Peptides against a protein of PDB entry 4U39. Designs and how they scored, part 138

Target 1, 302 residues: chain A of PDB entry 4U39
Amino acid sequence: SIKVIGVGGGGNNAVNRMIENEVQGVEYIAVNTDAQALNLSKAEVKMQIGAKLTRGLGAGANPEVGKKAAEESKEQIEEALKGADMVFVTAGMGGGTGTGAAPVIAQIAKDLGALTVGVVTRPFTFEGRKRQLQAAGGISAMKEAVDTLIVIPNDRILEIVDKNTPMLEAFREADNVLRQGVQGISDLIATPGLINLDFADVKTIMSNKGSALMGIGIATGENRAAEAAKKAISSPLLEAAIDGAQGVLMNITGGTNLSLYEVQEAADIVASASDQDVNMIFGSVINENLKDEIVVTVIATG

## One batch from the design tools (peptide; made by RFdiffusion4, then SolubleMPNN)

Design b2_p22_6_s1 (from b2_p22_6, 6 letters changed)
Fold by OpenDDE base, seed 3:
Structure b2_p22_6_s1 (fold): chain B 302 residues (1-302), chain A 22 residues (1-22)
Amino acid sequence: as target 1 above (302 residues)
Amino acid sequence: AGVRTTILQHADGSVTVTKTEI
């Protein structure tokens, strides 16, 4: 089974966004120290952590409180994650709960033998230096606790959205990018497509790889596959080129009109941009909500 | 009753095509 655990406010928002976008084949768990925020989760499983420590009042933007809250609730987290083959831990780094609890939760998932993938955001620079520093500490702790950690640099989202995008929409886009990171992987396993991957293949690419980068490309028209692939490998979300990656996981998602030719064309572009010795695997997903769009998601590991 | 064709790309680059009746 695949479980997605959203940790803290940003993680819960991402999980809500996943549910709203009908990401299938995954179980959603919302974790928070704030009981009121947790009540707004759309997840079936809602877990308040650190009830004794925080009394449901949240972590006060303190990662140490988030950490201790997860430690307090370890047994409940273990029970919620039990039997998962794969666990996505999603969080907005820089806050209290997400930053502190996500590494603890990830370690619990890993200790249970799940393929543990972190999908986290680095805060926007405008959120202030304190959040950036807290996020850096949380990201470092996540790296040790996961098989693969996808880090989404929120500031790079500002390069792919309109410059006039309101701050609230920028946060919504961050939640959407978290969704895309989870969905880009989960769909390869859980969603029927033209080309599916087995869990063992995904595990081979993602096990003990440490940091990963994600690129996303969306295009329409006759060359949509090639354009989407080119956009993915040149995505502002990629803090480095994919040519240094030891592994590449690629998702080519299209509508019912997605052709095998388009899939191959996209795959060839990504392969050509990758190292010759790269372990590249790709899957293709049909999303009926995509009309003429192709979405290419590239996850570079190593 | 449909036939689902699943193409599995393996980590070794091999491809398995499976047809499953739905």
Scores: peptide ipSAE 0.007, ipTM 0.316, DockQ to the pose 0.051
Fold by OpenDDE base, seed 5:
Structure b2_p22_6_s1 (fold): chain B 302 residues (1-302), chain A 22 residues (1-22)
Amino acid sequence: as target 1 above (302 residues)
Amino acid sequence: AGVRTTILQHADGSVTVTKTEI
């Protein structure tokens, strides 16, 4: 089974966004120290952590409180994660609960033998230096606790949105990018497409790889596959070129009109931009909601 | 009865094609 754990406010917003977008084949778990915020989760499984420590009042933007809250609730986290083959841990880094609890939860998932994937955001520069420093510590702890860690630099989202985009919409886009990172992988396993991957193939690419980069490209029209692939490999979300990656996981998602030729064309473009010795695997997914759009997601590992 | 064709690409580059009646 695949489980997605949203940790703290940002992680739970991302999980809500995944549920709203009908991401299939995954079980959703919402984790928070704030009981009121947790009640707003759309997840079936809701877990309040650190009830003794925090009394449900949240972590006060302190990562150490988030950490201790997850440690207090270790047995409950283990029970909720039991039997997962794969666990996504999603969080906004820089906060109290997400930053502190996500590494603990990830370690619990890994210790249970699940393929553990972190999908986390770095805070925007405007959130201030304190959040960036807290995020750096949380990201470091996540790297040790996961098989693969996808880090989304929120400041790069500002390159793909209008300069006048309200702060609330920028956060909503960060939640959407977190969704795309989880869905881009989970759909390869859980959603039947033209080309499917088994869990063993995904595990081979993602197991013990450490940091990963994600690129996303969306296009329409006659050359949509090639354009989407080119946008994915040149995505502002990629902090580095994919040519140095040891592994590449690619998702080509399209509507019912997605052709095998388009899938191959997109795969060839990404392969040509990758190292010759790269272990590249790709899958295709059919999403009827995309109509004429193609979405290419590239995850570069290593 | 629809036929679902699943193409599995393996890490070694091999491809398994499975046809399932639905």
Scores: peptide ipSAE 0.006, ipTM 0.311, DockQ to the pose 0.049
Fold by OpenDDE base, seed 2:
Structure b2_p22_6_s1 (fold): chain B 302 residues (1-302), chain A 22 residues (1-22)
Amino acid sequence: as target 1 above (302 residues)
Amino acid sequence: AGVRTTILQHADGSVTVTKTEI
């Protein structure tokens, strides 16, 4: 089974966004130290961690409290993750619960033998230096605890959205990018398309790869496949070019009119931008809601 | 039944495409 575990406020907002977008074939778990915030989760499984430590009042923006809360609740986390083949750990780094608990939860998933993928955000620069420093520590701890860590730099979202985008919409877009990172991988396994992947293929690309980069491209029109692929490999979310990646996982999602030719054209563009010794796997997904749009998601590992 | 496609690009610029029926 595939499990998505949202950790703290940002992780739970991302999980809510996944549920609202009907991401299929995954089990959702919401984890928080704040019992009131946890009640707002749409996830079927809701877990309060550190009930003795925090009394449900949250981590007070302290990552050490988030860490200790997950350690206190280790047995409950193990039981919730038991039998998962793959675990996505999603969180907004820089907070108390997400930053501290997500690495502990990821390590528990990995120790259970699940393919463990972190999908996390760096805070916006406007959230302040303290959050940025806390996020750096959390990202370092996540890197040691996961098979693959996708890090989304929130400041790069400001290059994709309008310059006048309100702060609340920028956070909503960060939650949406977290959704796209999880869905872009989970759909390749869980959702039938023109080209499917098995879990073993995904495991080959993502096992023990460390840090990964994600690019997303969306296009419409006659050259939509090529344009979406070019946008994905040039995405502002990529902190570096995909040249240097040992592995590439690609998702080509389109409407019912998505052709095998468009899938191949997009794959050829991504392959041409990748290293000579790249192991690239790609799948396609049909999403009837996209109509004339193609969405290309690229995960570069190595 | 889906088709899995794996593309391996080699140092010589050759590409191995493997299609497997699932």
Scores: peptide ipSAE 0.008, ipTM 0.268, DockQ to the pose 0.096
Fold by OpenDDE base, seed 1:
Structure b2_p22_6_s1 (fold): chain B 302 residues (1-302), chain A 22 residues (1-22)
Amino acid sequence: as target 1 above (302 residues)
Amino acid sequence: AGVRTTILQHADGSVTVTKTEI
């Protein structure tokens, strides 16, 4: 089974966005120290952590409180994650609960024998130096606790969106990119497409790989597959080129009109931009909501 | 119909599990 655990405010917003976009074949768990925020979650499973420590009032933007809250609730987290083959841990780094609790939850998932994937954001530079420093500590702790850690640099979202984009929309886009990171992997396993991957293939690419980078490309029209692939490998979300990656996981998602030729064309472009010795796997997913759009997601590991 | 499970830990360490039919 695949479980997605949203940790703290940013993680829970991402989980809500996943549910709203009908990401299939996954169980959603919302974790928070703030009981009021947790009530707003759309997740099937809602878990308040650190009730003794926080009294449901949240972590006060302190990662140490988030950490201790997850430690206090370890047995409940273990029970919620039990029997998962794969666990996505999603959080906005820089906050109290997400930054502190996500590494603890990830370690619990890993200790249970699940393939543990972190999908996290770095805060925007405008959120201030304190959040950046807290995020750096949380990301470091996540790297030790996961098999693969996808880090989304929120500042790079500002390169994709218009300069006049309201701050609230930039945060919504960060939640959407978190969704795309989880969905780009989960759909390869859980959603039948033109080319299906098994869990063993994904595990081979993602097990004990440490940091990963994600690129996303979206295009329409006659050359949509090639354009989407080119956008994915040149995505602002890639802090480095995919050249030098030891592993590449690619998702080609399209509507019901997605052809095998388009899938192959997109795969060939990503392969051509990757190292010759790269372990590349790719899958294809049909999403009826995309109509004429193709979405290419590339995850570079190693 | 989904079942939403809410797990609330209390300050005393007690846990309330609420299952809500959606």
Scores: peptide ipSAE 0.007, ipTM 0.320, DockQ to the pose 0.014

Design b2_p22_6_s2 (from b2_p22_6, 10 letters changed)
Fold by OpenDDE base, seed 5:
Parts: sequence; structure tokens; C-alpha cells
Structure b2_p22_6_s2 (fold): chain B 302 residues (1-302), chain A 22 residues (1-22)
Amino acid sequence: as target 1 above (302 residues)
Amino acid sequence: GGRWVIILQYPDGSVEVKVIDK
């Protein structure tokens, strides 16, 4: 089974976005120290952590409180994660609960033998230096606790969106990018009947790889596949080029008119930008809601 | 050589898998 755990406010917002977008084949768990915020989760499983420590009032933007809350609730977390083959831990870094609890939860997942993937955001620069510093500590702790860590730099989202984009919309876009990171992987694995072959190959690509880079490209028109692939490998979300990547997960989502040729063309572009001996898993997903758009998601590891 | 795993997911829930060893 695949489990997605949203940790804290940002993680829970991302999980809500995943549920709203009908990401299939995964179980959703919402974790928070704030009981009121947790009640707003759409997840089937809702877990309040650190009830004794916080009394349900949240972590007060203190990562140490978030950490201790997860430690207090370790047995409950273990029970909720039991039997997972793969665990996604999603959080907005820089807050109290997400920053502190996500690494603890990730370590619990890893200790249970699940392939553990972190998908987290760095806070926007406008959220202040304190959040950036807290996020850096949380990301460092996540890196040690996961098999693969995808870090989304929120400031790079501002390069993709209009300059006049309201702050609230920038956060919604961050939640959407978190969704895309989880969905881009889960769509490759959660498909019934493929789990054994694909999960072994996914483990090869993602196990103990540390930091991963994520790129997204969207295009329309006659050369849409090539353009989307080129945009993905040059995405502002990529903190570096993928030229040294030994492992690549690629998702190509298109409408009913998506051709095998387009899939191959996009895959060739991504492979050519990666290591010569790259292990690549790429999936093609048909989304009937996409008319002429192709979305390419690239996750590069190694 | 690299290994490519191609997963084609269709709306009807059918899946095709192609493995290419490079």
C-alpha cells in the first residue's frame, strides 16, 4: 500500500489538494498538533500528535515542539503506517509541526521498511528569515530520515506565476506543486497489476538516493511533448541541471490524443539530458480533462 | 546501460508495460 502523510498546516493543505484532484491508489493521513486545523482535513485518517504536550493548541511555530509531539505519538504513527510499502511525507518546512514532526514520521516509516519519500517546500523569502532557518534544519533532518527527498523552493514558484499573483494564490500553487510531486510518483506505482515490477524498479531509483530534483513542464500545440519535456528539464523548480542524474522518474500526462510518439519524444529528451546509463521509469497517464495540454513531471535522483 | 520502464495507462484501467534495456 501507498500512504501519503500530510504533516502540519502546509502538509495538510497539500493532502487536501491531492484529495480534491482525486489522486488515486493512495491512503491519506493528516497529522497535526492543532486539533482545530486537523478537523479541516479531508483525509480519512486524522491523527492529533502531542496531545499531552500541546493540548491541541499547535506547536507555536517551534520545530522542537513538533518533534516532541511526534515522539510522544510514536506508537500511534507506527500503527497508522504499518503495512505501507511506500510512504510519502509531505510538509511545508519552516513551521512548528511540519518542520519538527515530518522527520520523525519519516524515520518511523523508514524503520518500518517502507520506501520513504519526502516532498517538502522551503518557505517563501517573504515568510521571514526565522522560517527559512527552521526550514533548513527540518530539511537536513528529513534528508537523513528518507530514501528520497524532493525539496520545492517556493521562491521559484514566484518565477513561474504572474508578478501580481496574490500571496494566497502563491501558497495554493505551492500546495499544487506538492500535489504534482506526489502524484507524479504515485501514478507510476499505484496502478493495479504493475506494483511488483514497477515497485522494484522504483526502489532501485529512489532507495537511499538522498536529495532529488523536480521539474515540471506544460505545453500545448504540435510540438507540445518536446516543449513540455524541455520545460521540465529546465524548470525553475530545478535547483541544478539533471545531467548527472542516474535515476529518473518521468510522468507524462495528456489528453485522449496523447500518442506513443509524443511519449517517446519526451522520454528521449529527458534521457538525453540525464546520465548516459540513466535508469528511467516513465509513465504515460491519460487525463480526459486535458484537451491539448501535456504535462511532464521529471524527478531526478542520484 | 540504462533501463527504461514505460508504463502506459489507459482510461479503461488497462496498462501496458514496456521494458527497454540500454
Scores: peptide ipSAE 0.209, ipTM 0.814, DockQ to the pose 0.749
Fold by OpenDDE base, seed 2:
Structure b2_p22_6_s2 (fold): chain B 302 residues (1-302), chain A 22 residues (1-22)
Amino acid sequence: as target 1 above (302 residues)
Amino acid sequence: GGRWVIILQYPDGSVEVKVIDK
């Protein structure tokens, strides 16, 4: 089974966005120290952590409180994760709960033998230096606790959105990028009948790879596949070029008119931008809602 | 050589897997 754990406010917002977008084949778990915020989760499983420590009042933007809250609730987390083949841990770094608890939860998942993937955001620069410093510590702890860590730099979202985009919409876009990171992988694995063969190959690409880069490209028109692929490999979300990547997961999502030629063209572009001996897993997903759009998600490891 | 795993998901829920060893 595949489990997605949203940790803290940002992680739970991302999970809500995943549920709203009908990301299938995954089980959702919402984790928070704030009991009121947790009640707003759409996840089937809701877990309050650190009930004794925080009394449900949240972590007060302190990562150490988030860490201790997850440690207090270790047995509950273990039980919720038991039997998962893969665990996505999603969080907004820089806060209290997400920053502190996500690494603990990830380590629990990894210790249970699940392929553990972190999908986390760096805070926007406008959230202040304190959040950036806390996020850096949380990301460092996540790197040690996961098999693969996707880090989304929120400041790069500002390069994708219109300059007049309200701050609230920029946060929603961060939640959407977190969704795309999880969905881009889960859609490749969660498809009935493929789970066993594809999971082994995904595990080979993602196991103990450390940091991963994520790019997203969207295009329409006659060259939409090539354009989407080019946008993905040059995405502002990439903190570095993918030219050294030895492992690539690629999702090509399109409408009912998505052709095998378009899939191959996009794959060739991404492969050409990667290491010569790249191990690439790529899937095509048909989404009737995209009509003429193609979305390419690239996750580069190694 | 690189290994390509192609997962084709169709609207009917059917899936085709192709493995290409490059």
Scores: peptide ipSAE 0.055, ipTM 0.634, DockQ to the pose 0.763
Fold by OpenDDE base, seed 1:
Structure b2_p22_6_s2 (fold): chain B 302 residues (1-302), chain A 22 residues (1-22)
Amino acid sequence: as target 1 above (302 residues)
Amino acid sequence: GGRWVIILQYPDGSVEVKVIDK
């Protein structure tokens, strides 16, 4: 069983975006301290944490409240995570609930023996220094609590969107990048009949790897696969080059016209940018909503 | 050598897996 846990406002927005994009083969859990915000979740499982501590009023942008709320609700979290083989913990770092509760939830998942993957955002610089500092603390705590942590630097999203992009659209794009991070992995392992072989390989690539880098590339036209792959390995979302990465997860998503040749071409490009002895898992997904576009997602570990 | 696991998901729901050890 694969579970995706959205923690706090940002995490729950990402989960809603995943549900809207029909990410299959995963169970969605929404976790929040704010009962009103939690009610807006599309997740099948909704969990209010810290009901005694917060009385459903949220964490007030205080990570310590988020932490204590998760600690208060530990048994409920354990019950919800029980039997998961893999747990994705998604959150927007810098807030109260996400920043404080996500590491606690991740640790609970890890202690239950699940492969625990964090997919989190750093706040935009415009959200202020306080959020950035809180996010840094939350990310540090997440690193200790997860097997692999994907950190999406929101400021880098501004490099791939138009300068005139409204703030709300920038947040929506951050939610979309979170979705792509989770989906890029889940699509590789959630497929019936593949779970046993691929999950062992995924564990090898992701278990106790610490920080991972994520790149995304999108392209159209005759060389779209190669171009998308090149964009992915040079993505602004990458805080460093994937050169020397010992583990790579790659997802190639295209329309119904996606060819095996295009998949192979993209995979070869990503492999050539990685360590010679790279352990690579790559999958191709057909999305009928993609016309002539190819989307390449690369997650590099090690 | 590296291990490559190729997962091909087709629109019909069929999946092909290829493992390449290099």
Scores: peptide ipSAE 0.164, ipTM 0.776, DockQ to the pose 0.788
Fold by OpenDDE base, seed 4:
Structure b2_p22_6_s2 (fold): chain B 302 residues (1-302), chain A 22 residues (1-22)
Amino acid sequence: as target 1 above (302 residues)
Amino acid sequence: GGRWVIILQYPDGSVEVKVIDK
């Protein structure tokens, strides 16, 4: 089974966005120290951590409280993650619960033998230096606790969105990018009957790879596949070029008119931008809501 | 050469998997 665990406010918002977009083949778990925020989760499984420590009042933006809350609830987390083949841990780093609890939860998943993937955000620079420093510590702890860590730099989202985008919409876009990171991988492996065939190949690409880079490209028109692929490999979300990437996961999502030629063209562009000996898993997904749009998601590892 | 795993999901829900060693 594949489980997605949202940790803290940002992680839970991302999970809600995943559920709203009908991401299939995954089980959703919402984890928070704030009981009121947790009640707003759409996840089937809702877990309050650190009930004794926090009394449901949250972590007070303190990562040590988030960490201790997850440690207090370790047995409950273990039971919720038991039997998962793969666990996605999603969080907004820089806060109390997400920053402190996500590494603990990730380590629990890894210790249970699940392929553990972190998909986390760095805070915006405008959220202040304290959040950036807390996020850096949390990201470092996540890197040790996961097989693969995707870090989304929120400041780079501001380069993708319109200049007039309200701050609230910039946070929604961060939730959407987290969604795309999880969905881009889950769509490749959550397909019924494929889990047993491709999970070994996914493990080869993702197991003990450390940091991964994520790029997204969207295009329309006659050359939409090539344009989307080129945008993905040059995405502002990429902290570096993918030219050294030994492993690539690629998702190509299009409407009912997505052709095999377009899939192949996009794959060739991404492969050509990667290591010569790249191991690549790529999937095509039909989404009737995309009409003429193609979305290419690239996750580069190694 | 790399290994390519191609997962093709069709609108009818059918899935085709191709493995290409390059």
Scores: peptide ipSAE 0.249, ipTM 0.839, DockQ to the pose 0.782

Design b2_p22_6_s3 (from b2_p22_6, 10 letters changed)
Fold by OpenDDE base, seed 4:
Structure b2_p22_6_s3 (fold): chain B 302 residues (1-302), chain A 22 residues (1-22)
Amino acid sequence: as target 1 above (302 residues)
Amino acid sequence: SGRRTTILQHKDGSVEVTVEDI
């Protein structure tokens, strides 16, 4: 089974976005120290952590409170994650709950023997130096606790959105990028009947790889597959080129008109941009909500 | 009722296509 655990405000917003976009084949868990925020979650499983420590009033932007809250609730987290083959831990780094609790939750998942993937954001520079420093500590702790950590630099989201994008929409886009990171992987595995074979290949690429980078490309029109692939490999979200990656996961998502030719064209572009010795796996997904769009997600590991 | 098509490339270069009704 695949579980997605959203930790704190940013993680829970990402999980809500996943549910709203009908991401299939995953179980959703919302974790928070704030009971009121947790009530707004659409997740089927809702867990308040650190109830004694925080009294449901949240972590006060203190990562140590988030950490202690997860430690207090360790047994409940273990029970919720038990039997998962794969666990996605999603959080916005720089806050209290997400920054402190996500590494603890990730370690619990890893200790249970799940393939543990972190999908986290760095705060925007405008959120201030304190959040950046807290995020750096949380990211460091996440790297030790996960098999693979996808880090999304929120400042790079500003390069892919319109300059007039309201601040609330920039945060909404960060939630959407977190969604794309989880969905890009989960969609490769969450196919009924293929989970065991596909999961083994994904596990080989993602197990104990440390940091990963994600690129996303979206295009329409006659050359949409090639354009989407080119946008993915040149994505501002990639802090480094994919040619240094030891492993590449690629997802090609399109509407009902997605052709095998388009899938192959996109895969060939990503392969040509990758190292010759790269272990690349790719999958294709039909999303009926996509009309003329192709979405290419590339995850570079190693 | 969506259709999910999954295309997997195996290490031997073979492509597996699965179509599922969701």
Scores: peptide ipSAE 0.010, ipTM 0.326, DockQ to the pose 0.095
Fold by OpenDDE base, seed 2:
Structure b2_p22_6_s3 (fold): chain B 302 residues (1-302), chain A 22 residues (1-22)
Amino acid sequence: as target 1 above (302 residues)
Amino acid sequence: SGRRTTILQHKDGSVEVTVEDI
C-alpha cells in the first residue's frame, strides 16, 4: 500500500489538494499538533500528535515541539504506517509541526521497512530568516530519515507564476507542486497507464538516494510531449541540472489521446539531458482530466 | 553518445521499453 502523510499545516494543505484532485491508489493521513487545523483536513485518517505536550494548541512555530509531539505519539504513528510499502511524508518546512515532526515520522516509516519519500518545501524568502533557518534544520533531519528527499524551493515557484500573484496563490501553488511530486510518483505505481512501473523498479531508483530534484513541465499542442519534457528538465524547481544524477524517474501523464510516440519523444529528451550511466525509468499515465495537456514530471536522484 | 528509447507495444498490449546508448 502507498500512504501519504501530511505533516503540519503545509503538509495537510498539500494532502487536501491531493484529495481534491482525486489522486488514486493512496491512503491519506493528516498529522498535526493543532487539533482545530486537523479538523479541516479532508484525509480519512486524522492523527493529533503530542496531545499531552501541546494540548491541541499547535507547536507555536517551534520545531522542537513538533519533534517531541511526534516522539510522544510514536506508537500511534507506527500503527498508522504499518503495512505500507511506500510512505510519502509531505510537509512545509520552516514551521513548528512540519519541520519537527516530519523527520520523526519519516524515520518511523523507514524503520518499518517502507520506501520513505520526503516531499517538502523550503519557505519563501518573504517568510523570513527564522523560517529559512528552521527549514534548513528540518531538511537536514529529513535527509537522514528518508530514502529520497524531494525539496521544493518555494522561491522558484515565483519564477513560474505571474509577478502579481498574490501571496496566498503562491502558497497554493506550493501545495500544488507538493501534489505533483507525490502524484508523479504514486501514479506510476497505483494508476494503470500505457507504461506501468513495478514498485520494485521505483524502489531501486529511490532507495537510499538522499536528496532528489524535481522538474515539472506542462504543454499542449502538436509538440506538447517535447515541450513538456524540455520544460521539465529546465524547470526552475531544479536547483541543479539533471546531468550527473544517478537515477531519473520520469512520469509522462496525458489524456486519452496520449500516444506511445509522444511518450518516446519525451523520454528521449530526458534521457539525452541525463548522464549516459543514469538509471532512468519512466512510466506513462492516462488522466482524462488533462484533455490536450501533457504533464512531464522528472525526479532526479543521486 | 546519445540515448535512444525504444517503446515496443506487443500484440498482447504489453509494452517493452528499451533504453540504448547510441
Scores: peptide ipSAE 0.005, ipTM 0.330, DockQ to the pose 0.162
Fold by OpenDDE base, seed 3:
Structure b2_p22_6_s3 (fold): chain B 302 residues (1-302), chain A 22 residues (1-22)
Amino acid sequence: as target 1 above (302 residues)
Amino acid sequence: SGRRTTILQHKDGSVEVTVEDI
């Protein structure tokens, strides 16, 4: 089974966005120290952590409180994650609960023998230096606790959106990019397409790889496959070129009109931009909600 | 129809698990 665990405010917002976009074949778990915020989750499983420590009032933007809250609730987290083959741990780094609890939850998932993937954001520069420093500590702890850690730099989202984009919309886009990172992997396993991957293929690319980068490309029209692939490999979310990656996971998602030719064309572009010795796997997904759009997601590991 | 499982840890350390049909 695949489980997605959203940790703290940003992680829970991302999980809500996944549920709203009808991401299939995954079980959703919402974790928070704030009981009031947790009640707003759409997840099937809701877990309050650190009830003794916090009394449901949240972590007060302190990562050490988030950490201790997850440690207090370890047995409950183990029970909720039991029997998962794969666990996605999603959080916004820089806060109290997400930053402190996500590494503890990730370690619990890994100790249970699940393929553990972190999908986390760095805070925007405008959120201030304190959040950036807290995020750096949380990311370091996540890297030790996961098989693969996808880090999304929120400041790079501002390069893709209009400069006049309201702060609230920038946060919604960060939640959407977290969704795309989880869905781009989960759909390869859980959703039938033209080319399906098994869990063993994904495990080969993601097991004990450490840091990963994600690129996304979306295009329409006659050359949509080639354009989407080119946008994915040149994505502002890629802090480095894919040519140095040891592994590449590619998702090619389209509507019912997605052709095998388009899938091959997109795969050939990503392969040509990668190292010759790269372990590259690709899958295709049919999403009936996509009209004339192709979405290419590239995850570079190693 | 979904199932909601709510796990609440009380101050005494007791765990309340509620399963609701949605």
Scores: peptide ipSAE 0.030, ipTM 0.500, DockQ to the pose 0.014
Fold by OpenDDE base, seed 5:
Structure b2_p22_6_s3 (fold): chain B 302 residues (1-302), chain A 22 residues (1-22)
Amino acid sequence: as target 1 above (302 residues)
Amino acid sequence: SGRRTTILQHKDGSVEVTVEDI
């Protein structure tokens, strides 16, 4: 089974966005220290952590409180994650609960023998230096606790959106990018496509790989596969080129008109931009909600 | 929504934005 655990406010917003977009084949768990915020979660499983420590009032933007809250609730977290083959841990880094609890939860998942993937954001620069420093500490702790850590730099989202985009819309886009990171992997396992991957293939690429980068490309029209692939490998979300990556996981998602030729064309572009010795795996997903669009997600590991 | 945004306007017209995960 695949479990997605949203940790703290940012992680829970991402989980809500996943549920709203009908991401299939996963179980959703919402974790928070704030009981009122947790009540707004759309997840089936809602877990308040650190009830004794925080009294449901949240972590007060302190990562040490988030950490201790997860440690207090360890047995409950273990029970909720039990029997998962794969666990996605999603959080906004820089806050109290997400930054402190996500590494603890990730370690619990890994200790249970699940393939543990972190999908986290770095805060926007405008959220202040304190959040950036807290995020750096949380990301460091996540790297030790996961098999693969996808880090989304929120400042790079500002390169994709209009400069006049309201701050609230920039946060919604960050939640959407977190969704795309989880869905881009989970769909390869849980959703039948033209080319299906097994869990063993995904495990080979993602086990003990440390940091990963994600690129996303969307296109329409006659050359949509090639354009989407080119956009994915040149995505602002890629802080580095995919050249030098030890492993590449690629998802090609399209509508019912997606062809094997388009899948191969997109895969060839990503392969050509990667090292010759790269272990590349690719899968395809059919999403009936995509009319003429192709979405290419590239995850570079190593 | 599990985020709290605080906007502080300073006397010099600078704006400090803090976001907290709830």
Scores: peptide ipSAE 0.000, ipTM 0.199, DockQ to the pose 0.011

